Peptides against a protein of PDB entry 5X9X. Designs and how they scored, part 2

Target 1, 41 residues: chain A of PDB entry 5X9X
Amino acid sequence: SSVSELEQRLRDVKNTNSRFRKALMEKENELQALIRKLGPE

## One batch from the design tools (peptide; aimed at target 1 R21 K27)

Design b2_p16_2_s3 (made by RFdiffusion4, then SolubleMPNN; its pose is not in this set)
Fold by OpenDDE base, seed 1:
Structure b2_p16_2_s3 (fold): chain B 41 residues (1-41), chain A 16 residues (1-16)
Amino acid sequence: as target 1 above (41 residues)
Amino acid sequence: DEIRKEMEELRKKLEE
């Protein structure tokens, strides 16, 4: 049904968001490490 | 210090 398809799309978006949140956290950690190497700026 | 401040603000947004 249209409702079940929308529910599936919502789940897919939530899963995608979860993956991107993880990737952004990893990049944040990388940037923090680079900032520490760069100095107190 | 400014770069670290900006990174902390980005972290806050990520966790919302």
Scores: peptide ipSAE 0.025, ipTM 0.483, DockQ to the pose 0.149
OpenDDE base, seeds 2, 3, 4, 5: peptide ipSAE 0.029, 0.025, 0.029, 0.025; ipTM 0.525, 0.474, 0.526, 0.487; seeds 2, 3, 4, 5 fail the geometry check

Design b2_p16_3_s4 (made by RFdiffusion4, then SolubleMPNN; its pose is not in this set)
Fold by OpenDDE base, seed 1:
Structure b2_p16_3_s4 (fold): chain B 41 residues (1-41), chain A 16 residues (1-16)
Amino acid sequence: as target 1 above (41 residues)
Amino acid sequence: EIERIKKEIEELIKKL
C-alpha cells in the first residue's frame, strides 16, 4: 500500500541519515586529530 | 610561515 511504501521510504531515510551521521562524526574526529598534528606552527 | 601552513593544511585535507 502507499502507506507501507512511505513507511519503507522513511526507514530508508533514517538508515541513510544514521550512516551519514556516523561518517560525519568519524571525519570530524579525524580532522581534529590532524589539526592537533598541525600544531601552532 | 603562512605558505608553509597552507601547504601543510592542504596535505592534511587530502587525508580526510
Scores: peptide ipSAE 0.021, ipTM 0.409, DockQ to the pose 0.070
OpenDDE base, seeds 2, 3, 4, 5: peptide ipSAE 0.018, 0.017, 0.017, 0.021; ipTM 0.449, 0.421, 0.424, 0.451; seed 5 fails the geometry check

Design b2_p16_6 (made by RFdiffusion4)
Pose (drawn by RFdiffusion4):
Structure b2_p16_6 (pose): chain A 41 residues (1-41), chain P 16 residues (1-16)
Amino acid sequence: as target 1 above (41 residues)
Amino acid sequence: ELEEIEEEIEELEEKL
């Protein structure tokens, strides 16, 4: 049905998107962690 | 550091 060339790249970009969506949510943690460091003086 | 994190987030959003 679907050619191997397409699905191999698809598996790659999916692993890429899943990883990137994980890294994005994490960077928000680092973002708020810095603001918790803006909390003091 | 906040700006660096914002740029990294924008880059990740563009890739997505």

## One batch from the design tools (peptide; aimed at target 1 L6 V13)

Design b2_p17_3_s4 (made by RFdiffusion4, then SolubleMPNN; its pose is not in this set)
Fold by OpenDDE base, seed 3:
Structure b2_p17_3_s4 (fold): chain B 41 residues (1-41), chain A 17 residues (1-17)
Amino acid sequence: as target 1 above (41 residues)
Amino acid sequence: SVEKELEELEKQIREQR
């Protein structure tokens, strides 16, 4: 049904959003680790 | 944005019911 298709698309967008948020967090963590390595301490 | 797409999809679902 049209509603079922929209609900599936909503789930797909939420999954994509979650995956991108995770990827961004991982990259931020990597950057912060590099910044700490470059720091004076 | 992804958030705006989510909002629109949720709106469409509500309008279909």
Scores: peptide ipSAE 0.083, ipTM 0.666, DockQ to the pose 0.580
OpenDDE base, seeds 1, 2, 4, 5: peptide ipSAE 0.024, 0.028, 0.026, 0.024; ipTM 0.447, 0.487, 0.457, 0.445; seed 1 fails the geometry check

Design b2_p17_4_s1 (made by RFdiffusion4, then SolubleMPNN; its pose is not in this set)
Fold by OpenDDE base, seed 2:
Structure b2_p17_4_s1 (fold): chain B 41 residues (1-41), chain A 17 residues (1-17)
Amino acid sequence: as target 1 above (41 residues)
Amino acid sequence: QEELEEELRRLEEENKE
């Protein structure tokens, strides 16, 4: 049904959003680690 | 449902890298 399709799309977009947010967090953490490593200290 | 469809479309486009 139309409702079932909307529910499926909502699940898919939330799953994709969650994966991307996790990936961005990990990349940001790696970037900050490199900044600290390559910093003047 | 049209408002929900538009929100889903917007979120799907926002998730595109």
Scores: peptide ipSAE 0.191, ipTM 0.774, DockQ to the pose 0.567
OpenDDE base, seeds 1, 3, 4, 5: peptide ipSAE 0.188, 0.185, 0.185, 0.183; ipTM 0.773, 0.772, 0.771, 0.771

Design b2_p17_6 (made by RFdiffusion4)
Pose (drawn by RFdiffusion4):
Structure b2_p17_6 (pose): chain A 41 residues (1-41), chain P 17 residues (1-17)
Amino acid sequence: as target 1 above (41 residues)
Amino acid sequence: LEEEVEELIEKLDELEE
């Protein structure tokens, strides 16, 4: 049905997106962690 | 259909980059 060339790239970009959606939520943690460090003086 | 598949592959290559 679907050609291998398309689906192999699709597996790749899906693993890419899942990883990037993870990293994006993590960078928010780093972001708030810095603001917790803006908490003091 | 072949041209549409080539266009989808090119779009996936652009997303991968």

Design b2_p17_7_s4 (made by RFdiffusion4, then SolubleMPNN; failed a check: the pose's geometry; its pose is not in this set)
Amino acid sequence: DKVKEAEKEIERLEKEM

Design b2_p17_8_s4 (made by RFdiffusion4, then SolubleMPNN; its pose is not in this set)
Fold by OpenDDE base, seed 4:
Structure b2_p17_8_s4 (fold): chain B 41 residues (1-41), chain A 17 residues (1-17)
Amino acid sequence: as target 1 above (41 residues)
Amino acid sequence: MKELEELEKEIERQREQ
C-alpha cells in the first residue's frame, strides 16, 4: 500500500538520522578528548 | 606533554625579550 511504503521511508529516514546523530556525538567526544590532551596538563 | 610545555616556555621567553 502507498501508506505502508511512506511509513517504511519515514522509518529509514529516522534510522539514518539516528546514525548520523550518534556519529556526530562520537566525533564531538573524540574532539574534546584531543582538546584535553592539548591543554596545559 | 613535555614538548608542549617546552614550547610554551620558549614563547614566554621570547615575549620577555
Scores: peptide ipSAE 0.041, ipTM 0.299, DockQ to the pose 0.008
OpenDDE base, seeds 1, 2, 3, 5: peptide ipSAE 0.025, 0.025, 0.024, 0.025; ipTM 0.453, 0.455, 0.459, 0.461; seeds 1, 2, 3, 5 fail the geometry check

## One batch from the design tools (peptide; aimed at target 1 K27)

Design b2_p18_1 (made by RFdiffusion4)
Pose (drawn by RFdiffusion4):
Structure b2_p18_1 (pose): chain A 41 residues (1-41), chain P 18 residues (1-18)
Amino acid sequence: as target 1 above (41 residues)
Amino acid sequence: EEEIEEVEEEIEELEEEI
């Protein structure tokens, strides 16, 4: 049905998106962590 | 504040890549 060339790249980009959606949420943690460091003086 | 801007840029780059 689907050619191997297409699905291999698809598996790759899916692993890419899943990993990027994880890293994005994490960067928000770093973002708020810095703001918790803006909390003091 | 500069570190926050860097993190915001990294977030923006990740959003564009997604």

Design b2_p18_3_s3 (made by RFdiffusion4, then SolubleMPNN; its pose is not in this set)
Fold by OpenDDE base, seed 2:
Structure b2_p18_3_s3 (fold): chain B 41 residues (1-41), chain A 18 residues (1-18)
Amino acid sequence: as target 1 above (41 residues)
Amino acid sequence: DELLEQIKRLENEMRELR
């Protein structure tokens, strides 16, 4: 049904959002580590 | 420099994820 499809799409969006948030956190941590290593280079 | 370029790449990747 249309309702079931919308519920599925909502789940997909939530799952995608969770994955993107995790990826952003990992990138942020990597970025922060690199910034901490900033020196004359 | 290499480190600055790595930082720029990460910033771009983070922007694309948002």
Scores: peptide ipSAE 0.056, ipTM 0.650, DockQ to the pose 0.696
OpenDDE base, seeds 1, 3, 4, 5: peptide ipSAE 0.054, 0.050, 0.052, 0.055; ipTM 0.639, 0.638, 0.641, 0.647

Design b2_p18_5 (made by RFdiffusion4)
Pose (drawn by RFdiffusion4):
Structure b2_p18_5 (pose): chain A 41 residues (1-41), chain P 18 residues (1-18)
Amino acid sequence: as target 1 above (41 residues)
Amino acid sequence: EMEELEEEIEELEEEMEE
């Protein structure tokens, strides 16, 4: 049905999007962690 | 120190946009 060339790139980009969606949420943690460091003086 | 933290926040925002 679907050619291997397409689905191999698809598996790649899906592992890419899943990893990037994970990294994005994480960077928000680093973002708030810095603001918790803006908390003091 | 406050300004350095604001710069680090801007860097993080750029990384999130990428």

Design b2_p18_8 (made by RFdiffusion4)
Pose (drawn by RFdiffusion4):
Formats: C-alpha cells, sequence, structure tokens
Structure b2_p18_8 (pose): chain A 41 residues (1-41), chain P 18 residues (1-18)
C-alpha cells in the first residue's frame, strides 16, 4: 500500500515530533526554573 | 532575564520545527 520510502521518513519524523514535543515541555520547566530564580531580589 | 529570552527562542525554534 504505502511505499517504504515514505513510511521510513514518516517513522523518522514521528520520532522527531514526539522527541520535540517532549523537549518543548521540558524547556518550559527550565523557563519557570529561571523565573523561580527571578523570585529573589 | 537574558537566559529566559534564550529559552524562549529555543522554544520558538522547536515550535517552528513542529
Amino acid sequence: as target 1 above (41 residues)
Amino acid sequence: EEEIEEVEEEIEELEEEL
């Protein structure tokens, strides 16, 4: 049905998107962690 | 604040890639 060339790139980009959606949420943690460091003086 | 801006840029880059 689907050609291997397409699905291989698809598996790649899905692993890419899942990883990036993970890293994005993590960067928000780093973002709030810095703001917790803006908490003091 | 500069570190926050860098993190915000990284976040924007990740959103563009997505």

## One batch from the design tools (peptide; aimed at target 1 V13 K14 T16 N17; failed a check: the pose's geometry)

Design b2_p19_2 (made by RFdiffusion4)
Pose (drawn by RFdiffusion4):
Structure b2_p19_2 (pose): chain A 41 residues (1-41), chain P 19 residues (1-19)
Amino acid sequence: as target 1 above (41 residues)
Amino acid sequence: EELVEESEEEIEELEEKAE
């Protein structure tokens, strides 16, 4: 049905997107962590 | 965020081609 060339790239980009969605939410943690460091003087 | 959007667009395109 689907050619291997397409699905292999598709598995790659899905792993890419899942990893990027993870890293994005993590960078928000770093973002708020810096603001918790803006909390003092 | 841009990388996430690009990866989503590529996923949609690849799925359409696969169909």

Design b2_p19_2_s4 (made by RFdiffusion4, then SolubleMPNN; from b2_p19_2, 12 letters changed)
Amino acid sequence: MEEIKKAEQEIERLEKEMK

## One batch from the design tools (peptide; aimed at target 1 S2 L6)

Design b2_p20_2_s4 (made by RFdiffusion4, then SolubleMPNN; its pose is not in this set)
Fold by OpenDDE base, seed 5:
Structure b2_p20_2_s4 (fold): chain B 41 residues (1-41), chain A 20 residues (1-20)
Amino acid sequence: as target 1 above (41 residues)
Amino acid sequence: SEEEKKKLEESLKELEEKLK
């Protein structure tokens, strides 16, 4: 692989990582909302 | 170096696989 290809893959991995971090945060918020709706009873 | 490039390529490959 060329250096430019490695740089592109690094950018893609960083972008994917950012997207997954956002998705995980959203899922955590959804889970917290469901926990509040479910309640202890 | 070529060895460093190969190591970086392998590391990126492993990260990409973990992100699937």
Scores: peptide ipSAE 0.032, ipTM 0.556, DockQ to the pose 0.148
OpenDDE base, seeds 1, 2, 3, 4: peptide ipSAE 0.023, 0.024, 0.022, 0.019; ipTM 0.457, 0.493, 0.444, 0.452; seed 1 fails the geometry check

Design b2_p20_3_s4 (made by RFdiffusion4, then SolubleMPNN; its pose is not in this set)
Fold by OpenDDE base, seed 4:
Structure b2_p20_3_s4 (fold): chain B 41 residues (1-41), chain A 20 residues (1-20)
Amino acid sequence: as target 1 above (41 residues)
Amino acid sequence: EEKRRKELEESRRRLEEELR
C-alpha cells in the first residue's frame, strides 16, 4: 500500500542517516589523530 | 598547516550539523 511504501522509505532514510553518523564519527576520530600528528603548527 | 586543519574542521562541523 501507499502507506507501507512511505513507511519503508522512512526506514531507509533512518538507516542511511545512521550509517552516515557512524561514518562521520570514524572520520572525526581519524581527523583527531591527524591533528595530534600535526600538533600546534 | 593550521589553516588547512581549520578548514577541515569547519567542513566536518558543517556536515555534522546537516545530519543532526
Scores: peptide ipSAE 0.058, ipTM 0.540, DockQ to the pose 0.019
OpenDDE base, seeds 1, 2, 3, 5: peptide ipSAE 0.045, 0.040, 0.046, 0.046; ipTM 0.559, 0.553, 0.555, 0.558

Design b2_p20_7 (made by RFdiffusion4)
Pose (drawn by RFdiffusion4):
Structure b2_p20_7 (pose): chain A 41 residues (1-41), chain P 20 residues (1-20)
Amino acid sequence: as target 1 above (41 residues)
Amino acid sequence: EFEELTEEVEELEEEVEELE
């Protein structure tokens, strides 16, 4: 049905997107963590 | 996008078969 060339790139990019969606949520944690450091003077 | 590309590849395979 689907050619191997397509699906191998698809598996790659899905692993890419899942990782990137993880890293994006994490960077928000770093973002708020800096604002918690803006909390003092 | 992946599904459209898969359909296009299937159509091209059918055309190649007809040409052969």

Design b2_p20_7_s4 (made by RFdiffusion4, then SolubleMPNN; from b2_p20_7, 15 letters changed)
Fold by OpenDDE base, seed 5:
Structure b2_p20_7_s4 (fold): chain B 41 residues (1-41), chain A 20 residues (1-20)
Amino acid sequence: as target 1 above (41 residues)
Amino acid sequence: EYKKKVEEYRKELEKKKLEE
């Protein structure tokens, strides 16, 4: 049904958002680790 | 070495932000 499709789309959007947020956080953590080693240089 | 990696990670982070 249209309602079921919308519910599925909402779940997919939430899952995609969560995945991207996790990936961004991991990359930021890795970036910050490298920055700490490099310092202000 | 770290300067190049930092720049690479910045580019990847910016790309992911655009795709979000």
Scores: peptide ipSAE 0.032, ipTM 0.579, DockQ to the pose 0.014
OpenDDE base, seeds 1, 2, 3, 4: peptide ipSAE 0.029, 0.031, 0.028, 0.032; ipTM 0.555, 0.573, 0.552, 0.572; seed 3 fails the geometry check

Design b2_p20_8 (made by RFdiffusion4)
Pose (drawn by RFdiffusion4):
Structure b2_p20_8 (pose): chain A 41 residues (1-41), chain P 20 residues (1-20)
Amino acid sequence: as target 1 above (41 residues)
Amino acid sequence: IEELEEENEKVLEEIEELEE
């Protein structure tokens, strides 16, 4: 149905997107963690 | 043949969208 060349790249970009969506939400944690450090003086 | 060509086009479009 679908050629292997396409789906292999698709598996790759999906693993990429899943990982990047994870990293993005983690960077928000770092972001708020710094703001918790802006909390003091 | 036409169905296979349409399916491969959809997979390509999905790859292009995910890469964007």

Design b2_p20_8_s2 (made by RFdiffusion4, then SolubleMPNN; from b2_p20_8, 9 letters changed)
Fold by OpenDDE base, seed 2:
Structure b2_p20_8_s2 (fold): chain B 41 residues (1-41), chain A 20 residues (1-20)
Amino acid sequence: as target 1 above (41 residues)
Amino acid sequence: KEREEEENRRLREEIERLEA
């Protein structure tokens, strides 16, 4: 139905948002690790 | 970050409305 299709699209957007958040967190962790390796601390 | 969290909250609320 039209309603079920809209629900699925909203779920897909939510899932995409979650995946991008995870990817950003991984990239931030990678950058922080590199900063620590290059830094004096 | 806060804007993205708010958007995600709005999407969840809309899904709940459609399922009710």
Scores: peptide ipSAE 0.080, ipTM 0.661, DockQ to the pose 0.139
OpenDDE base, seeds 1, 3, 4, 5: peptide ipSAE 0.028, 0.076, 0.023, 0.021; ipTM 0.431, 0.657, 0.409, 0.431

## One batch from the design tools (peptide; made by RFdiffusion4; aimed at target 1 S2 L6 V13 K14; failed a check: the pose's geometry)

Design b2_p21_1
Pose (drawn by RFdiffusion4):
Structure b2_p21_1 (pose): chain A 41 residues (1-41), chain P 21 residues (1-21)
Amino acid sequence: as target 1 above (41 residues)
Amino acid sequence: LEEKVEESEEEIEELEEKSEE
């Protein structure tokens, strides 16, 4: 049905998107962590 | 990162469409 060339790239980009969606949410943690450091003077 | 996520989504959709064809 689907050619191997397509699906291999698809597995790659899915692993890429899943990893990037994870890293994005994590960078928000770093973002708020810096603002918690803006909390003091 | 948001840009990479968008690009990866578009590529996923394109690859899936080609697979269905």

Design b2_p21_3
Pose (drawn by RFdiffusion4):
Parts: sequence; C-alpha cells; structure tokens
Structure b2_p21_3 (pose): chain A 41 residues (1-41), chain P 21 residues (1-21)
Amino acid sequence: as target 1 above (41 residues)
Amino acid sequence: IEELEEKVEESEEEIEELEEK
C-alpha cells in the first residue's frame, strides 16, 4: 500500500515530532524555573 | 521555545503530506 520510502521518513518525523513536543514542554519548565529565579530581589 | 514550535509545525505538516501520499 504505502511505499517504504515514505513510511521510513514518516517514522522518522513522528519520532522527531514526539521528541520535539517533549522538549517544548520541558523548555517551559526551564522558562518558569528562571522566573522562579526572578522571584527574589 | 519558538524554534521548537516551528519544528513541531513543520514536522506535523510533513506527517500530513506523507500520510496523504
């Protein structure tokens, strides 16, 4: 049905998107962690 | 964060295009 060339790239970009969605949410943690450091003087 | 958002959007578009093919 689907050619191997397409699906291999598809598995790659899905692993890419899943990883990026993870890294994005994490960077928000680092963002708020810095703001918790803006908390003091 | 903005770079990651862009990468996420590009990867989603590529996923849709690859699934349509």

Design b2_p21_6
Pose (drawn by RFdiffusion4):
Structure b2_p21_6 (pose): chain A 41 residues (1-41), chain P 21 residues (1-21)
Amino acid sequence: as target 1 above (41 residues)
Amino acid sequence: EELEEKVEESEEEIEELEEKS
């Protein structure tokens, strides 16, 4: 049905998107962690 | 912002690859 060339790239970009969606949410943690450091003086 | 852009690009590529499949 689907050619291997397409689906191999598709597995790659899905692994890419899943990883990037994870890293994005993590960077928000770092973002708020810095603001918790803006909390003091 | 860079990660958001990468996510959008990866989503577009996923849609295109699925349409081609």

Design b2_p21_7
Pose (drawn by RFdiffusion4):
Structure b2_p21_7 (pose): chain A 41 residues (1-41), chain P 21 residues (1-21)
Amino acid sequence: as target 1 above (41 residues)
Amino acid sequence: EELEEKVEESEEEIEELEEKS
């Protein structure tokens, strides 16, 4: 049905998107962690 | 912002690859 060339790239970009969606949410943690450090003086 | 852009690009590529499949 689907050519291997397409699906292999598709598996790659899905693993890419899943990893990026993870890293994004993590960077928000770093963002708020810095603001918790803006909390003091 | 860079990660958001990468996520958008990866989503678009996924949609295109699925349409082609």

Design b2_p21_8
Pose (drawn by RFdiffusion4):
Structure b2_p21_8 (pose): chain A 41 residues (1-41), chain P 21 residues (1-21)
Amino acid sequence: as target 1 above (41 residues)
Amino acid sequence: ELQEKVEESEEEIEELEEKAE
């Protein structure tokens, strides 16, 4: 049905998107962590 | 930058799935 060339790239980009969606949420943690450091003087 | 990568990866996934269909 689907050619291997397509699906291999698809597995790759899905692993890429899943990893990037994880890293994006994590960078928000770093973002708020810095703001918690803006909390003091 | 990560948001852009996410959008590009989503578009590529959609295109690859359409081609696979």

## One batch from the design tools (peptide; made by RFdiffusion4; aimed at target 1 R9 L10 V13 T16; failed a check: the pose's geometry)

Design b2_p22_1
Pose (drawn by RFdiffusion4):
Structure b2_p22_1 (pose): chain A 41 residues (1-41), chain P 22 residues (1-22)
Amino acid sequence: as target 1 above (41 residues)
Amino acid sequence: EVEESEEEIEKLEEEIEESEEE
């Protein structure tokens, strides 16, 4: 049905998107962590 | 990077569907 060339790249980009969606939510943690450091003087 | 990866996923899925129809 689907050619291997396509699905191999698809598995790659899905692993890429899943990882990137994880890293994006994590960077928000770093973002708020810096703002918690803006909390003091 | 997330948006590009999503566009790439959609493109590849469309290409897979077209290949299945053929």

Design b2_p22_4
Pose (drawn by RFdiffusion4):
Structure b2_p22_4 (pose): chain A 41 residues (1-41), chain P 22 residues (1-22)
Amino acid sequence: as target 1 above (41 residues)
Amino acid sequence: EEIEELEEKIEESEEEIEELEE
């Protein structure tokens, strides 16, 4: 049905998107962690 | 900036996923 060339790139980009969606949420943690450091003087 | 870059990468990967599935 689907050619291997397409689906191998698809598995790659899905692993890419899943990893990027993870890293994005993590960068928000770093973002708020810095703001918790803006908390003091 | 790191967050914006990741958002862009996510948009591009979503578009490529949609095209590959079509």

Design b2_p22_7
Pose (drawn by RFdiffusion4):
Structure b2_p22_7 (pose): chain A 41 residues (1-41), chain P 22 residues (1-22)
Amino acid sequence: as target 1 above (41 residues)
Amino acid sequence: EEIEELEEKIEESEEEIEELEE
């Protein structure tokens, strides 16, 4: 049905998107962690 | 800036996923 060339790139970009969606949410943690460091003086 | 870059990468990957699935 679907050619191997397409699906192999698809598996790659899906692993890429899943990883990037994880890293994005993690960078928000770093973002708020810095703001918790803006909390003091 | 790191967050914006990741958002852009996510958008591009989503567009490529849609095209590959079509």

## One batch from the design tools (peptide; aimed at target 1 K27 L34 K37)

Design b2_p23_1 (made by RFdiffusion4)
Pose (drawn by RFdiffusion4):
Structure b2_p23_1 (pose): chain A 41 residues (1-41), chain P 23 residues (1-23)
Amino acid sequence: as target 1 above (41 residues)
Amino acid sequence: KEELEEEIEELEEEMEELEEELE
């Protein structure tokens, strides 16, 4: 049905998107962590 | 705080890049 060339790139980009959606949410943690450091003086 | 604001800006750029790669 689907050619191997397409699905191999698809598996790659899916692993890429899943990893990037993970990293994005983590960067928000770093973002708030810095603001918690803006909390003091 | 100025150093932390710069680090925040860097993080925001990194997040924009990740969003663009996801699009």

Design b2_p23_1_s1 (made by RFdiffusion4, then SolubleMPNN; from b2_p23_1, 10 letters changed; failed a check: too like the target's own chain)
Amino acid sequence: KEELLEQIKRLENEMQALIEKLK

Design b2_p23_1_s3 (made by RFdiffusion4, then SolubleMPNN; from b2_p23_1, 12 letters changed; failed a check: too like the target's own chain)
Amino acid sequence: SDELLKKIKELENEMQALIEKLA

Design b2_p23_1_s4 (made by RFdiffusion4, then SolubleMPNN; from b2_p23_1, 12 letters changed; failed a check: too like the target's own chain)
Amino acid sequence: SKELLEQIKRLENEMQALIEKLA

Design b2_p23_5 (made by RFdiffusion4)
Pose (drawn by RFdiffusion4):
Formats: structure tokens, sequence, C-alpha cells
Structure b2_p23_5 (pose): chain A 41 residues (1-41), chain P 23 residues (1-23)
């Protein structure tokens, strides 16, 4: 049905998007962590 | 699109790091 060339790239990019959606949410943690450091003086 | 969102988020974090260094 679907050619191997397409699905291999699809598996790749899906592992890419899953990893990037994880990294994005994490960077928000770093972001708020710095604002918690803006909390003091 | 997700890569661009990450690059924007990294820039926001770097701006906050530069602001903390200014204290």
Amino acid sequence: as target 1 above (41 residues)
Amino acid sequence: ELREELEEKEKEIEELKEELEER
C-alpha cells in the first residue's frame, strides 16, 4: 500500500515530532526555572 | 514548525539569562 521510502521518513519524522514536543515542554520548565531565579532581588 | 518553536523558546531563555547576568 504505502511505499517503504515514504514510511521510513514518516517514522523518522514522527520520532522527531515526539522528541521535539517533549523538548518544547521541557524548555518551558527551564523558562519558569529562570523566572523563579528572577524571583529574588 | 516544532523546530522553529523550540528556537523561539531557546531565544526567550537566553534573554532571561542575560537579564539575570545584569543583576

Design b2_p23_7_s4 (made by RFdiffusion4, then SolubleMPNN; failed a check: too like the target's own chain; its pose is not in this set)
Amino acid sequence: EKKELLEKIKELENEMQALIKKL

## One batch from the design tools (peptide; aimed at target 1 R9 L10 F20 R21)

Design b2_p24_3 (made by RFdiffusion4; failed a check: too like the target's own chain)
Pose (drawn by RFdiffusion4):
Structure b2_p24_3 (pose): chain A 41 residues (1-41), chain P 24 residues (1-24)
Amino acid sequence: as target 1 above (41 residues)
Amino acid sequence: ELEAENRKVLEELEELEAENRELA
């Protein structure tokens, strides 16, 4: 049905997107962690 | 039918590659 060349790249970009969506939400944590450090003086 | 299915898989791959570039 679907050629191997396409689906292999598709598995790759899906593992990429899943990882990136994780990293994105993590960087928000780092972002708020810095703002918690803006909390003091 | 096989060519249509492969066009759909290609379009999905191109869309996910674009999204991943935006996320990067």

Design b2_p24_4 (made by RFdiffusion4; failed a check: the pose's geometry)
Pose (drawn by RFdiffusion4):
Structure b2_p24_4 (pose): chain A 41 residues (1-41), chain P 24 residues (1-24)
Amino acid sequence: as target 1 above (41 residues)
Amino acid sequence: EIEELEEKVEESEEEIEELEEKSE
């Protein structure tokens, strides 16, 4: 049905998107962690 | 860093959709 060339790239980009969506939510943690450091003086 | 990741996520989603359409 689907050619291997397409699906292999698809598996790659899906692993890419899943990883990126994870890293994005993590960077928000770093973002708020810095703001918790803006909390003091 | 967050903005770059957002762009990468959008690009990866578009590529996923395109590859799925080609696979259909």

Design b2_p24_8 (made by RFdiffusion4; failed a check: the pose's geometry)
Pose (drawn by RFdiffusion4):
Structure b2_p24_8 (pose): chain A 41 residues (1-41), chain P 24 residues (1-24)
Amino acid sequence: as target 1 above (41 residues)
Amino acid sequence: ELEEVEEEIEELEEEIEESEEEIE
């Protein structure tokens, strides 16, 4: 049904998107962690 | 440091949009 060339790239970009969506939410943690460091003086 | 993290976040959002378009 689907050619291997297409699905292999698809598996790659899905692993890419899943990883990127993880890294994005993590960067928000780093973002708020810096603001918790803006908390003091 | 805060601005660098915000830029990293924007880059990741762009990369996610591009990966979604390629998935579609």

Design b2_p24_8_s1 (made by RFdiffusion4, then SolubleMPNN; from b2_p24_8, 11 letters changed; failed a check: the pose's geometry)
Amino acid sequence: KLEEIKREIERLKKEIEEAEKLLE

Design b2_p24_8_s4 (made by RFdiffusion4, then SolubleMPNN; from b2_p24_8, 12 letters changed; failed a check: the pose's geometry)
Amino acid sequence: ELKRIQEEISRLEKEIEEAEKLLK

## One batch from the design tools (peptide; aimed at target 1 L38)

Design b2_p25_3 (made by RFdiffusion4)
Pose (drawn by RFdiffusion4):
Structure b2_p25_3 (pose): chain A 41 residues (1-41), chain P 25 residues (1-25)
Amino acid sequence: as target 1 above (41 residues)
Amino acid sequence: EEEVEELEEEVEELEEELLELEEEV
């Protein structure tokens, strides 16, 4: 049905998107962590 | 003192940018 060339790239980009969606949510943690450090003086 | 004031301004600017970035997320 689907050619291997297409699905191999698709598996790659899916692993890419899943990893990037994880990294994005993590960077928000770093973002708030800095603001918790803005909390003091 | 001038250097301290400049650094404080830079810190305030970065803080604002962080708070704006938080609102955008």

Design b2_p25_3_s1 (made by RFdiffusion4, then SolubleMPNN; from b2_p25_3, 15 letters changed; failed a check: too like the target's own chain)
Amino acid sequence: MEEEERKRKELEEKENELQALLGKL

Design b2_p25_7 (made by RFdiffusion4)
Pose (drawn by RFdiffusion4):
Structure b2_p25_7 (pose): chain A 41 residues (1-41), chain P 25 residues (1-25)
Amino acid sequence: as target 1 above (41 residues)
Amino acid sequence: EMEELEEEIEELEEEMEELEEEIEE
């Protein structure tokens, strides 16, 4: 049904998106961690 | 120190925008 060329790139980009959606939520942690460091003086 | 932290925050915000753009592509 679907050509291998398309699905191989699809598996790649899906692994890419899943990884990027993870890294994005993590960067928010780093973002708030810096603001917790803005908490002092 | 507070200004350095604000710069690091801006860098993080740019990195997050780049990640959103790559997800949209």

Design b2_p25_7_s3 (made by RFdiffusion4, then SolubleMPNN; from b2_p25_7, 13 letters changed; failed a check: too like the target's own chain)
Amino acid sequence: MKEELLEQIKRLENEMQALIEKIAK

